# Designs tried in a protein design run: peptides against a protein of PDB entry 7AE7. Part 54

Target 1, 321 residues: chain A of PDB entry 7AE7
Amino acid sequence: KVYKDLREFLEVLEQEGQLIRVKEEVNPEPDIAAAGRAAANLGKNQPAVFFEKIKGYKYSVVTNVHGSWQNHALMLGLDKNTSTKDQFYELNRRWDKFPVPPNVVKREAAPCKENVIDKDINLFEILPLYRINEQDGGFYISKASVVTADPEYPDDFNKLNVGTYRIQVKDRDRVGIQALAMHDIAVQLEKAEAENKPLPIAITIGNNPLVTFMASTPVGYNQNEYEFVGALQDGVPMDIVKSDLYDHLYVPAGSEVVLEGHIIPRVRTVEGPFGEFPGSYSGARLQCEVKIDRITHRTNPIFENLYLGIPWTEIDYLMAL

## One batch from the design tools (peptide; aimed at target 1 Y57 R131)

Design b2_p21_7_s2 (made by RFdiffusion4, then SolubleMPNN; from b2_p21_7, 15 letters changed)
Fold by OpenDDE base, seed 5:
Structure b2_p21_7_s2 (fold): chain B 321 residues (1-321), chain A 21 residues (1-21)
Amino acid sequence: as target 1 above (321 residues)
Amino acid sequence: MEYDEVEELNKKRVEEAEKAF
């Protein structure tokens, strides 16, 4: 099976008994993290956890979407009981299908374009933000697929980068982003900053699970992650749409939320600490700052965020491949 | 928790992190 969006995947997870739906209102802290830990304690078949109601927020949260080998098998459209070995075999077989170019859909056909916010931007109205770990220096968007392009070659689709980065919410319309030197975004940012120009960015949240997977998977600078998503869909192209602000940035057509903006050139602000692993915190550092200039979102957007709390966290599954 | 309370909590957490740097 191929998934167009997060919602189609969550439906399959629920049908397969790999999603727990929390229907009662929960507090953002500590209940989301506590319920995630409780679900992870159910053993090897860790389900996703979907929180329908978050106190003080309008919308839902889902965590641990990639947090098990069963969920990973289902992401590949395999039987949930497919062995890890057979999953790796199938992943490798599909990887050899690269490149599979995406379909560019019209704006009117893209669910991520259902709603637009272009003034009075407040991230807290769109995302049920919470502290993932008790000692985190703020609220994190930890499972976004971040889209950037080469500012020297903006029309080169092969240089379009879709990556996962640590993102801390800093204000209503500002986020800190950890762009390490080993990330393709850092190469693109260096080029923009050399000219003292903003780097265009689209931070996409709640995607097709293979988009999230590929955004966490290192690829070559001249390789497009969307073309790997099509390969991992066994040769079925994924659907992308142009961003609203930038003709050269393409986002997944099915994204729950798209934060469009720019990295402010030559600005660094304190970001962190963040608990990347249980009991391990990266210290506070000077990191890049993004101004959010436009939001597009699906009606009743689902905030997909990373589950962190027990060894073999969701990040371990995303990085183990 | 209202949006304003969430925002103020986040700002406070950022300020605490800035002091720790």
Scores: peptide ipSAE 0.019, ipTM 0.493, DockQ to the pose 0.763
OpenDDE base, seeds 1, 2, 3, 4: peptide ipSAE 0.000, 0.006, 0.011, 0.007; ipTM 0.275, 0.351, 0.370, 0.454; seed 1 fails the geometry check

Design b2_p21_7_s3 (made by RFdiffusion4, then SolubleMPNN; from b2_p21_7, 15 letters changed)
Fold by OpenDDE base, seed 5:
Structure b2_p21_7_s3 (fold): chain B 321 residues (1-321), chain A 21 residues (1-21)
Amino acid sequence: as target 1 above (321 residues)
Amino acid sequence: MEYDEVEKENARRVKEAEEAF
């Protein structure tokens, strides 16, 4: 089975008994984190948790989408009871199919383009934002696939980077991003900042589960994560679409939300703290700031966010493959 | 740099970026 988007994956998770649907209205805090912890207590077969109704928000939240070996097996289109060993074997077998180039679809064929916001941007109207941990310095978007390009080689598709970064919401139209020196985005940002230019960025939320997986998987600077997604789909290309603001940025056609904007050159603002692990907080640091200039989204967008709380956390599964 | 100096410099750099983009 290959998935075009998050929704097709969530349907399979629900059919396989790997998704809990919370139909009652919940408070963003503490109920989302509490329900995630309760789901984690169900043992090794941790389901995704889908919150249909969040008090004060219009849209839904899903968490723990990658939070079990069963969910990882299903992501690969395998039987949910496929052993971890056989999942690794199959992943390695498919990895050797790289590169599998994506299909570039037309704008009118991309579900992420159903709605556009180009003025009066307010992230709180689109995303049901909450504190993941009680002591977090703010609201985090912790499971986004962030698209950037090399500003010296913007048309080189092999230098297009799709990565996962810690993103703190700073204002209605601003986010802080943790671009560490070990990340490909830091190389691209350094080039932009040398010229005092903005770095174009697309922050994509709620993707095909293999996009989220590959965005969390280190690859070479001259390797495109979308070409690995096609490999992990056993040679089936994924669908991408051109961003609205930038000719050289491509986003997953099925993204629930796309935040298009720019990293402000040479600006650094206070970001954090964030509870990356239970009882362990990163210190507050000066981090990059992104201005959001345009949003595109699916009708009734699902906010996919990372579950953090009890080991094995969802991050442990994303990093263990 | 005191926090106020960082904020002023950031505000200047934001404005320059908005004028250049």
Scores: peptide ipSAE 0.073, ipTM 0.691, DockQ to the pose 0.033
OpenDDE base, seeds 1, 2, 3, 4: peptide ipSAE 0.000, 0.009, 0.006, 0.006; ipTM 0.267, 0.381, 0.359, 0.323; seed 4 fails the geometry check

Design b2_p21_7_s4 (made by RFdiffusion4, then SolubleMPNN; from b2_p21_7, 14 letters changed)
Fold by OpenDDE base, seed 4:
Structure b2_p21_7_s4 (fold): chain B 321 residues (1-321), chain A 21 residues (1-21)
Amino acid sequence: as target 1 above (321 residues)
Amino acid sequence: MEYEEVERENKRRVEEAEKAF
C-alpha cells in the first residue's frame, strides 16, 4: 500500500492494532510523555499513541508513529509481521528505483492548503506543545521534515533538501533550529549568511511516513529526498506542492501543518537542553533562529511529535536502517 | 553563558510565551 498522508497511515495502524487511541482529556504534561512510555513498555509491538483531547489545546497529538518494526513494515506497505531482514531486503530493492520524481500538484489539490494563517501567528493555537522530557529547556518540534534550497542554485531541484532537525519553540512565531555542520541545511545557511540574506524555510509537520523516514536518512547533497520517497513507494511518485511564500520550495501535499518562514541571517540564540536519551541531555548551544511568516494547515491538524523513552526509542527505529 | 543561565533564559521565554495566551 502507498500512503498519501499521515491520516491514511494512522488508519492502517489502527486497523492493524498498532495504534492506541486516548479519548479522555489529558494534561499535556506529564500525561503525553507518560502514556508514550507506557506504550513503549508493551514490548516488541510498540503502538502509536493518538491523543484526541489535550487540556488547553484545540487539536490532537500523535506520537510513536515509527516506534516499532511492525509500524515500519506497515510504512513499507508490507504485512506487520514481516521480518526485519525481509523489510531490509525490500527497502534495498526499492532504493534501486531512485530517482522517482514527485508529482507537482496544484494548490487547490493540496490538503496542507485548507487553512491559512498569515497574521497574528501563534504556534500554540495550532500545535499542542508540551515538554517531551521533564528537564527539557522548552517545547520541541522533533519530527518535522524541514525543506530548504541552495540560495546559489534555488531552481536546482536536486539541491532541494528535506531534513529532520531539532526545533525548539522560542516564541509565538519563532523557533530555534539545530543546523549542524554535517547537515545539508548548514551548507545552504552558510551561503545565505555570507551574503547576509535570510534562508527561506518550510517546516512540515505530520507527513506521509516515508517522507519522515527519508528526511531522517542521510542522502547526497545533489539528491532529492522526494525522489527517494517515490522509490520507496515502489515507483509510485509522491505528491508535492509549491510553498506559498517561495516558488522554489516544495512541501508534501498532505502535510498536517506547514510553517513557512526564514532563518534570520547572522543571529544565534540559545537552544536546549534537550533530552535525546534518558539521563543524557545535549547541552545548550547557540543555534539559528527562524521567523515564521505564514502557516498553512489541514482542518483539525494532527501534531505528530517524536517519542523519546527507554531504548529502543522511536529515533532508534528511524535511524536503524 | 553557563548552562544554568541558558536554562533560566529558555524557561523565562517559554513562560512569557505561555502567559501571552
Scores: peptide ipSAE 0.022, ipTM 0.557, DockQ to the pose 0.080
OpenDDE base, seeds 1, 2, 3, 5: peptide ipSAE 0.000, 0.021, 0.006, 0.009; ipTM 0.353, 0.407, 0.404, 0.385

Design b2_p21_8 (made by RFdiffusion4)
Pose (drawn by RFdiffusion4):
Formats: structure tokens, sequence, C-alpha cells
Structure b2_p21_8 (pose): chain A 313 residues (1-149, 158-321), chain P 21 residues (1-21)
């Protein structure tokens, strides 16, 4: 099976006993992060945890979506009990199907274009943002796929919420931004960027894939789907930016020129906190989202947690 | 059960000082 969006994958997870629904209202901190750690601590058949009610927020959160070999196998469309080695072989075989060009769809057909917010941008009205770890510098978006511009790149970068319409980003960790970053800051021009949240599991998996192999990213997702192309749609504001047609939330924005502010600290996959450093800020100019969006976020702590599954094979 | 373990972990979670938005 192939998933057009996060919601089909969550449906499969729930049918397979790999998704737990928390119906009672929970507080943002530390409840969501504590549940993510506990789900990771179950050791075997760790499920995704779906929080339907978060105090003071309108929408729902899902975590630990990738955090088990059962979830990982279901992401690949295999039986949930497929061994890790056999999943490795299936990924190795599909790796060679690269490239599979994506299908570009019309705006009216992309679920991520159901709702538009073009003024008075407030991330908190859409995303139930919370603190992941006690010493984090702020509330983080830890599982976004970021799109920048065959020269289109998708990657995962931690995003700290700074204001209702502003976030932090480590721009010098996106090694395609940094030739356009010099030109843009030297000329005081903004650099367009897209932040996608709540995606097809293979899109997130591709976004965590090593940068050393300069692939075409979306064309790689079609390979992981064993030859089925993925659907992408043009962003509202920037014609050279394409986002997954099924994303739950799309934040279209730009990197603010000549602005460096304190970002962090935040957790890193080796199990420790990073330090606080001066990093770039991104202004959110537009939000498009699916009706009743789901905030797919990720808990990070002492291994093994969900990030290890996203990096393993 | 897994659901009970998760609910227990939420119930027993030690609170943190509040953080400003």
Amino acid sequence: KVYKDLREFLEVLEQEGQLIRVKEEVNPEPDIAAAGRAAANLGKNQPAVFFEKIKGYKYSVVTNVHGSWQNHALMLGLDKNTSTKDQFYELNRRWDKFPVPPNVVKREAAPCKENVIDKDINLFEILPLYRINEQDGGFYISKASVVTANKLNVGTYRIQVKDRDRVGIQALAMHDIAVQLEKAEAENKPLPIAITIGNNPLVTFMASTPVGYNQNEYEFVGALQDGVPMDIVKSDLYDHLYVPAGSEVVLEGHIIPRVRTVEGPFGEFPGSYSGARLQCEVKIDRITHRTNPIFENLYLGIPWTEIDYLMAL
Amino acid sequence: SQEEAIKKAIKDATPWPPMPK
C-alpha cells in the first residue's frame, strides 16, 4: 500500500494496533513529551500516540509515528512483523528505482490547500505547540520537512517558535541555502522557504536521508513507494517551491536578511542538549492547512527514541 | 497494557516551571 498523506498511514497504524488514542484533555507540558518517552520506553511494538485534546488548543497532536520497527515496516507497506534485516533488504532494492518523477497536481486537488491564512498569522491557532524537553529554549517543531530551491531540496531541521509568525532555523546546516544566503543578505533580499508538517511517512523518511547523496528528494519518495510517484503542489506565494499535496500544515515564508538571534538549546540524537547559538529567523507569510490539521511532532531523548528509527536504515 | 503505561506516565509526570510563549 502507498499513503497519500499522514492520515492514511495513521489509519493503517490504528488498524494494526500501533496507534493509541488519548481522549482525555492533557496539558502541553510535560504530558505530551512524557507520553512520547513512555511510548518509546515500551521497547517492542511501540505505538504512535494520538492526543485528541490539549488544554487551550483547538487541534490534535500525534507523536512516535516512526518509533518502532512495526511502524517502520508499515511505512514501507510490509507486514508489521517484518524483521529489521528484511526491511533493510526491501529498502536496498527500492533505493535503485531512483529517480521516480513526482506528479504535479492542481491547487484545488491538494488537501493542504483547503484553508488559507494570509494575514494575522498565529502558529498557536493551528499547532498545539509545547516544550519537548525541560531545558529547551522554546517550543519546537521537531519533525518538519523544509523545502528550498533538480535544485529543489527537502530536509529536516529543528524549528524553534520565536513569535506568533516567526521561527528559528540553523541556516548554515542547509548546504544549498548557503550560496543564496550570501547573495540575499548582501543585497538585503529575503530567501523563500517552505515548512511542511504532518506528511506521508516516506516524505519525512526521505527528509532525514543523508545530504551527501544529492538526489532530487521528491523523486526519491517515488522510489521508496516502489515506483508510485508522489503528488506535489505549487506553494501559494513562491512558484519555484513545491510541497507535498497532502501535508497537514504548510508554512510559507522567508529567511529574514541580516538577523541573528539566540536559538536553542535543543536535544540532539546523541542524547544530549545542544548549546544556544545565534541562528537565522524565518518569517511566516502564509499558512495553508487541511481542515482539522494534525500536528505531527517528535520526542527526542536518550536513545532509542523515534529519531533513531528515522536515521537507522 | 501499553495504553495504561502511557496514561500512567502522563499522570505521574513531574511539572516544570512555566515557559512564556

Design b2_p21_8_s1 (made by RFdiffusion4, then SolubleMPNN; from b2_p21_8, 9 letters changed)
Fold by OpenDDE base, seed 4:
Structure b2_p21_8_s1 (fold): chain B 321 residues (1-321), chain A 21 residues (1-21)
Amino acid sequence: as target 1 above (321 residues)
Amino acid sequence: SKEEEILNAIKNAKPWPPKAR
């Protein structure tokens, strides 16, 4: 099975008994973290947790989507009880199909374009933001697929980067992003900053689970993550659409929320602390700042976010293969 | 059940210090 978006995957997870739906209103803190921890601590068959009602927010949250080997098997369209070994062999078999170029769909065919916010941007109105852990210095978007391009080669699709980065919400229309030197985004940002230019960015939330997987998987600088998604879909192309602000940035057509903006050149602001691993709160760091200039989103957008805790949690499953 | 364990975790969660948004 191939999934067009997060919603199709969540439907399968629910059918397979791998999604727990919390129907009663919850407090964003501590309830989301408590539920995520409980789900992770089940040891096997760890479900996604879907929160329908969050106090003080309009929209829903889902966490722990990639939080088990069963969910990972289902992501690959396999039986949920497929062994880790067989999942690995199937992943490698499909990997050899690279490249599988994506389909570029029209704007009107892309679910991520159902709604537009281009003024008075407030992230808190679109995303039910919360602290993932009690000691976090702020609210984090921890499971976004971030799209950037090489500013010297903006039309080279092979240099289009889709990566996962730690993102702290800084204001209604600003986020901090951790662009480490080992990440392709850091190379692209360095080029932009050398000319004192903004780096165009699209932060995509709530994607096809294979997009999220590939965004978390290191690939070569001249390899496009979307072409690997098509390979992992056993040769079925994924659907992408042009961003609204930038002709050279393409986003997943089915994203729940797309934050379009730019990294402000040569600006660094305090970010963190964030509990990347339990007990290792790195101190506050100076990180890049993104201005959000436009939001597109599906009607009733689902905020997919990562639960982070003592291994094994969702991040460990995303990085295990 | 998985559901009961998750719901119980929510019910028994200790309040955190407030964070402004």
Scores: peptide ipSAE 0.668, ipTM 0.940, DockQ to the pose 0.913
OpenDDE base, seeds 1, 2, 3, 5: peptide ipSAE 0.645, 0.645, 0.650, 0.655; ipTM 0.933, 0.932, 0.931, 0.939

Design b2_p21_8_s2 (made by RFdiffusion4, then SolubleMPNN; from b2_p21_8, 8 letters changed)
Fold by OpenDDE base, seed 4:
Structure b2_p21_8_s2 (fold): chain B 321 residues (1-321), chain A 21 residues (1-21)
Amino acid sequence: as target 1 above (321 residues)
Amino acid sequence: SKEEYIKEAIKNAKPWAPLPR
């Protein structure tokens, strides 16, 4: 099975008994974290947790989507009970199908374009933001697939990067992003900053689960993550669409929310602390700042976010293969 | 059940201190 978007995957998770739906109104804090911790503590068959109603917010949250071997098997379109060995075998088999170029769809065909916000941007109106852990210094977007391009070669699709980065919400229309030197985005940012130019960016939230997986998987600088998604879909291309602000940035057509903007050149602001591991908070660091200039989103967007805690949590499963 | 376990965890969750301003 191939999934066009997060919603199709969540439907399968629910059908397979791997999604718990919380229908009662919850508090963003501590309830989301408490549920995520509880899900992780099950040890096996850890379900996604979908919160329909969040106090003070209009939209829903889902967490722990990749939080088990069962969910990982289902992501690959395999039987829920497929062994880790067989999952690895199948992943490797499909990996060799690279590249599978994506389909570029028209704007009108892309669900992520259903709604547009281009003025008075307020992230809190679109995303039910919360602290993932109590000691976090702010609200984090921890499961975004971030799209950037090489500013020297903007039309080179092979240099289009889709990566996962730690993103802290700084203001209504500002986020901090951790771009480490080992990340492809850091190379692209360095080029932009050398000329004191903004780096175009699209932060995509709530994607096809294989997009999220590939965004968390290191690939070569001249390899496009979307072409690996097609490979992992056993040769079925994924659907992408042009960003609204930038002709050279493509986002998943089915994204729940797309934050389009730019990294402000040569600006660094305090980011953190963030609990990467319980009891080990990364100290506050000076990180890049993104201005959000435009939002596109599906009607009733689902905020997909990670739960992070004592292993094994969702991130451990995302990085296990 | 998984659902009951998760819902119980929510119910028993201790309130967090607010973000330091």
Scores: peptide ipSAE 0.684, ipTM 0.959, DockQ to the pose 0.693
OpenDDE base, seeds 1, 2, 3, 5: peptide ipSAE 0.650, 0.657, 0.662, 0.664; ipTM 0.953, 0.954, 0.954, 0.956

Design b2_p21_8_s3 (made by RFdiffusion4, then SolubleMPNN; from b2_p21_8, 12 letters changed)
Fold by OpenDDE base, seed 4:
Structure b2_p21_8_s3 (fold): chain B 321 residues (1-321), chain A 21 residues (1-21)
Amino acid sequence: as target 1 above (321 residues)
Amino acid sequence: SAKDKILEAIRNAKPWAPLPR
């Protein structure tokens, strides 16, 4: 099976008994973290946890979507009981189909364009934000697929980067992003900052699970992650749509939320601490800052976020392949 | 059940200290 969006995947997870729906109103803290930890600690068949009602927020949260080998098998459209070995074999087989170019859909055909916010932006109105761990220095968006381009080659689709980066919410319309030197985004940012120009960015949340997987998988600088998504869909192209602000940025057509904006050139602000691993907080660092200029989102957007804990958690499953 | 364990974890979760302002 191929999934157009997160919702189709969550439906399959629920049908397969790999999603637990919490219908009771929860506190964003500590309940989401407590539930995520409990799900991870089940040892096997770790389900996604879907929270329908978050106190003080309008919309839902889902966590632990990639949190098991069963969920990973289902992501590949395989039987949930497919062995890890067979999953790896199938992943490698499909990888050889690269490149599979995406389909560019019209704006009116893209679910991520159902709603637009272009003024009075407040991230807290769209995303049920919470601390993933108690010691976190703020609220993190930890499972976003971040789209950037090479500012010297903005029309080179092969240089379009879709990556996963640590994003701390700084204000209603500001986020800090950790762009490490080893990341393709850091190369692109360096080029923009050399000219004192903003770097265009689209932060996409709640995607087709293979988009999230590929955004977490290192590829070559001249390789497009969307073309790998098509390969991992066994040759079925994924659907992308042009961003609203930038002609050269394309986002997944089915994203739950798209934050469009720019990295402010030569500005660094305090970011962190964040618990990347339990007991190992990366210290507070000066990181780049993104201004959010426009939001597009699906009606009743689902905030997909990562649970981080002692291995094996969702991040370990994302990195294990 | 897995659901029961998750719901129990929520019910037993200790409140966190607020973020420093």
Scores: peptide ipSAE 0.690, ipTM 0.958, DockQ to the pose 0.718
OpenDDE base, seeds 1, 2, 3, 5: peptide ipSAE 0.661, 0.659, 0.667, 0.670; ipTM 0.953, 0.953, 0.953, 0.955

Design b2_p21_8_s4 (made by RFdiffusion4, then SolubleMPNN; from b2_p21_8, 9 letters changed)
Fold by OpenDDE base, seed 4:
Structure b2_p21_8_s4 (fold): chain B 321 residues (1-321), chain A 21 residues (1-21)
Amino acid sequence: as target 1 above (321 residues)
Amino acid sequence: SKLEEILNAIKNAKPWPPLPR
């Protein structure tokens, strides 16, 4: 089975007993974190947790989507009880199909384009933002697939980068992004900043689970993550669409929310602290700042976010491959 | 049930201090 978007995957998770739906209104804090921790601690068959109603917010949250080997098997379109060994075997078999180029769909065919916000941007109106851990210095978007390009080679699709980075909400229309030197985005940002130019960026939230997986998987600078998604879909291309602001940036057609904007050149602002692991709060750091210029989103967008806690949590499953 | 365990965790969660504004 191939999934076009997060919603198709969540439907399968629910059918397979790997998604728990919380229908009661919850407080964003501490309830989401408490529920995520409880789900992670169930020992086996850790489910995703879907929150239908969040106090003070209009839209829903889902966490622990990749939070188990069963969810990982289902992501690959396998039986949920497929052994880890067999999952790895199948992953490696499919990996050899690289590259599988994506399909570029028309704007009108892309679910992520259902709604547009181009003025009075307020992230809090679109995303039910909360602290992932009690000691976090702010609200984080921890499971976004971030799209950037090489500013010297913007039309080279092989240099298009889709990565996962820690993103702190700084204001209604601003986020901090952690671009480490080891990340492809840091190379691209360095080139832009050398010329004192903004780096175009699209922050995509709530994707096809294989997009999220590949965004968290290191690949070569001249390898496109979307072409690996097609390989992992056993040769079925994924659907992408042009961003609204940038002709050279492509986003997953099925994204729940797309934040389009730019990294402000040569500006650094305080980001953190963030609990990457319980008890290991990295101190506040100076990080890049992104201005959000446009939002596109599906109707009733689902905010997919990580639960971060004591291993083994969702991040450990995403990195275990 | 898994749901009951999650709901119990929510019910027993201690309130967090507000974010400093």
Scores: peptide ipSAE 0.672, ipTM 0.957, DockQ to the pose 0.764
OpenDDE base, seeds 1, 2, 3, 5: peptide ipSAE 0.646, 0.643, 0.652, 0.660; ipTM 0.952, 0.951, 0.952, 0.955

## One batch from the design tools (peptide; aimed at target 1 P28 F139 G272)

Design b2_p22_1 (made by RFdiffusion4)
Pose (drawn by RFdiffusion4):
Structure b2_p22_1 (pose): chain A 313 residues (1-149, 158-321), chain P 22 residues (1-22)
Amino acid sequence: KVYKDLREFLEVLEQEGQLIRVKEEVNPEPDIAAAGRAAANLGKNQPAVFFEKIKGYKYSVVTNVHGSWQNHALMLGLDKNTSTKDQFYELNRRWDKFPVPPNVVKREAAPCKENVIDKDINLFEILPLYRINEQDGGFYISKASVVTANKLNVGTYRIQVKDRDRVGIQALAMHDIAVQLEKAEAENKPLPIAITIGNNPLVTFMASTPVGYNQNEYEFVGALQDGVPMDIVKSDLYDHLYVPAGSEVVLEGHIIPRVRTVEGPFGEFPGSYSGARLQCEVKIDRITHRTNPIFENLYLGIPWTEIDYLMAL
Amino acid sequence: SEFEEAIKENLEKLRKIREEVA
């Protein structure tokens, strides 16, 4: 099976006993992060945890989506009990199908374009933001696929919420931004960027894939789907930016020129906190989202947690 | 330090924004 969006994958997970629904209202902190750690601590057949009610928020959160070999196998469309070695072989075989060009769809057909917010941008009205770890510098979006501009790149970068319509980003960790970053800051021009949240599991998996192999990213997702192309759609504001047609939330924005502010600290996969450093800020100019969006976020702590599964094979 | 103060201020601001959304 191939998943057009996060919601089809969550449906498969729930049918396979790999998704737990928390119906009672929970507080943002520390409840969501504590549940993410506990789900990771179950050791075997760790499920995704779906929080339907978060105090003070309108929408729902899902965590630990990738956090088990069962979830990982189901992401690949295999039986949930497929061994880790067999999943490795299946990924090795599909790796060679690269490239599979993506299908570009019309705006009216992309579920991520159902709702538009073009003014008075407020991330909190859409995403139930919360603190992941006690010493984090802020509320984080820890599982977004970021799109920048064959020169289109998708990657995962930790995003700290700074204001209703502003976030932080480590721009010098996106090694295609940094030739356009010099030109843009030298000329005081903004650099367009797209932040996608709640994606097809293979899109997130591709976004965590090593940068050393300069692939085409979306064309790699079609390879992981064993030759089935993925659907992408053009962003509202920037014609050279394409986002997954099924994303739950799309934040279209730009990197603010000549602005450096304190970002962090935040958790890193080696199990420790990073330090606080001066980083770039991104202004959100537009939000498009599916009706009743789902905030797919990720808990990070002492290994093994979900990030290890996203990096392993 | 300056960075600790900036982090504190950011957290207080974000909690206030969240209360206003509630």

Design b2_p22_1_s1 (made by RFdiffusion4, then SolubleMPNN; from b2_p22_1, 6 letters changed)
Fold by OpenDDE base, seed 3:
Structure b2_p22_1_s1 (fold): chain B 321 residues (1-321), chain A 22 residues (1-22)
Amino acid sequence: as target 1 above (321 residues)
Amino acid sequence: SEFEKAIEERKEKLKKILEEVA
C-alpha cells in the first residue's frame, strides 16, 4: 500500500492495532509525554498515540508514528509482522528505483492549502505545543520536514533539500533551528548569509510517513528526497505542490501544516536546552532564527511530534535502517 | 517553471530506462 498523507497512514495503523486513540481531554503537560511513555512500555509492539483533545488547544497531536518495527513495516506497505531483515531487503530493493520524480499538483488539489493564515501569525493557535521533556527550555517541533534550496541554484531540483532539524518555538511567529555544519541546510544558509540575504524555508509538519523517513535519512547534496520517496513507494510518485511564498520551494501536497518563512541572515539567538536523549540535555547554544510569514494547513490539522520518552525512541527506528 | 521542466525531463528519462530493461 502507498500513502498520500499522514491520515491514510494513521488509518492503517489504527486498523492494524498500532494506534492508541486517547479521546479524553489531556493536559499538554505532563499527560502527552506520560501517555507516550506508558504506550512505549507495552513492549516491542509500540503503537502510535493519538490525542484527540488537548486542554487549551483546538487541534490534535499524534506521537510515536514511526515508533516500532511494526509501524515501519506498515510504512513500507508490508505486513506488520515482517522481520527487520526482510524490511531491510525490501527497502534496499526499492532504493535502487531512484530517481522516481514526484507529481506537481495544482494548488487547488493540495490538501495542505485548505486554510491560509497570512496575518497575525500565532503558532500556538495552529499547533498544540508542549514540552517533550520536563526540563526542556521551551516547546519543540521535532518531526518537521524542512524544505530549503540552494540560493545560487534555486531552480535546480537536485539541490532541493528536505531535512529534519531541531526546531524550538521562540515566539508566536518565530522558531529557532539547529542547522549543524554537516547538514545540507547549513551549506545553503552559508551561501545566503555570505550575501546577507534571507534563506527561504518551508517547515512541513504531518507528512506521508516516507517523507518523514527520507527527511531523516542522509542523501547526497545533489539528490532530492522526494525522488527517493517515489522509489520507496515502489515506483509510485509522491505529490508535491509549490509553496505560496516561493516559486522554487515545493512541499508535500498532503502536509497537515506548512510554515513558510525565512532564516534571518546573520542572526543567532539562544536555543535549548533540549532532552535529545533520556537523561541527556544538550546545553543552550546560539542558533539560527526563522521568521514565519505564512501558514497553510489542512482543516483540523494533526500535529505530528516525536516521542522521546524511553530507549528505542522513534528516532532510533528512523535511523536504524 | 524550470523546476517543473526538470521533473518532466526526469520522468521521460525514467520511462526510457524502464523500456530498455523490459
Scores: peptide ipSAE 0.209, ipTM 0.711, DockQ to the pose 0.010
OpenDDE base, seeds 1, 2, 4, 5: peptide ipSAE 0.000, 0.045, 0.087, 0.172; ipTM 0.288, 0.525, 0.627, 0.683; seed 2 fails the geometry check

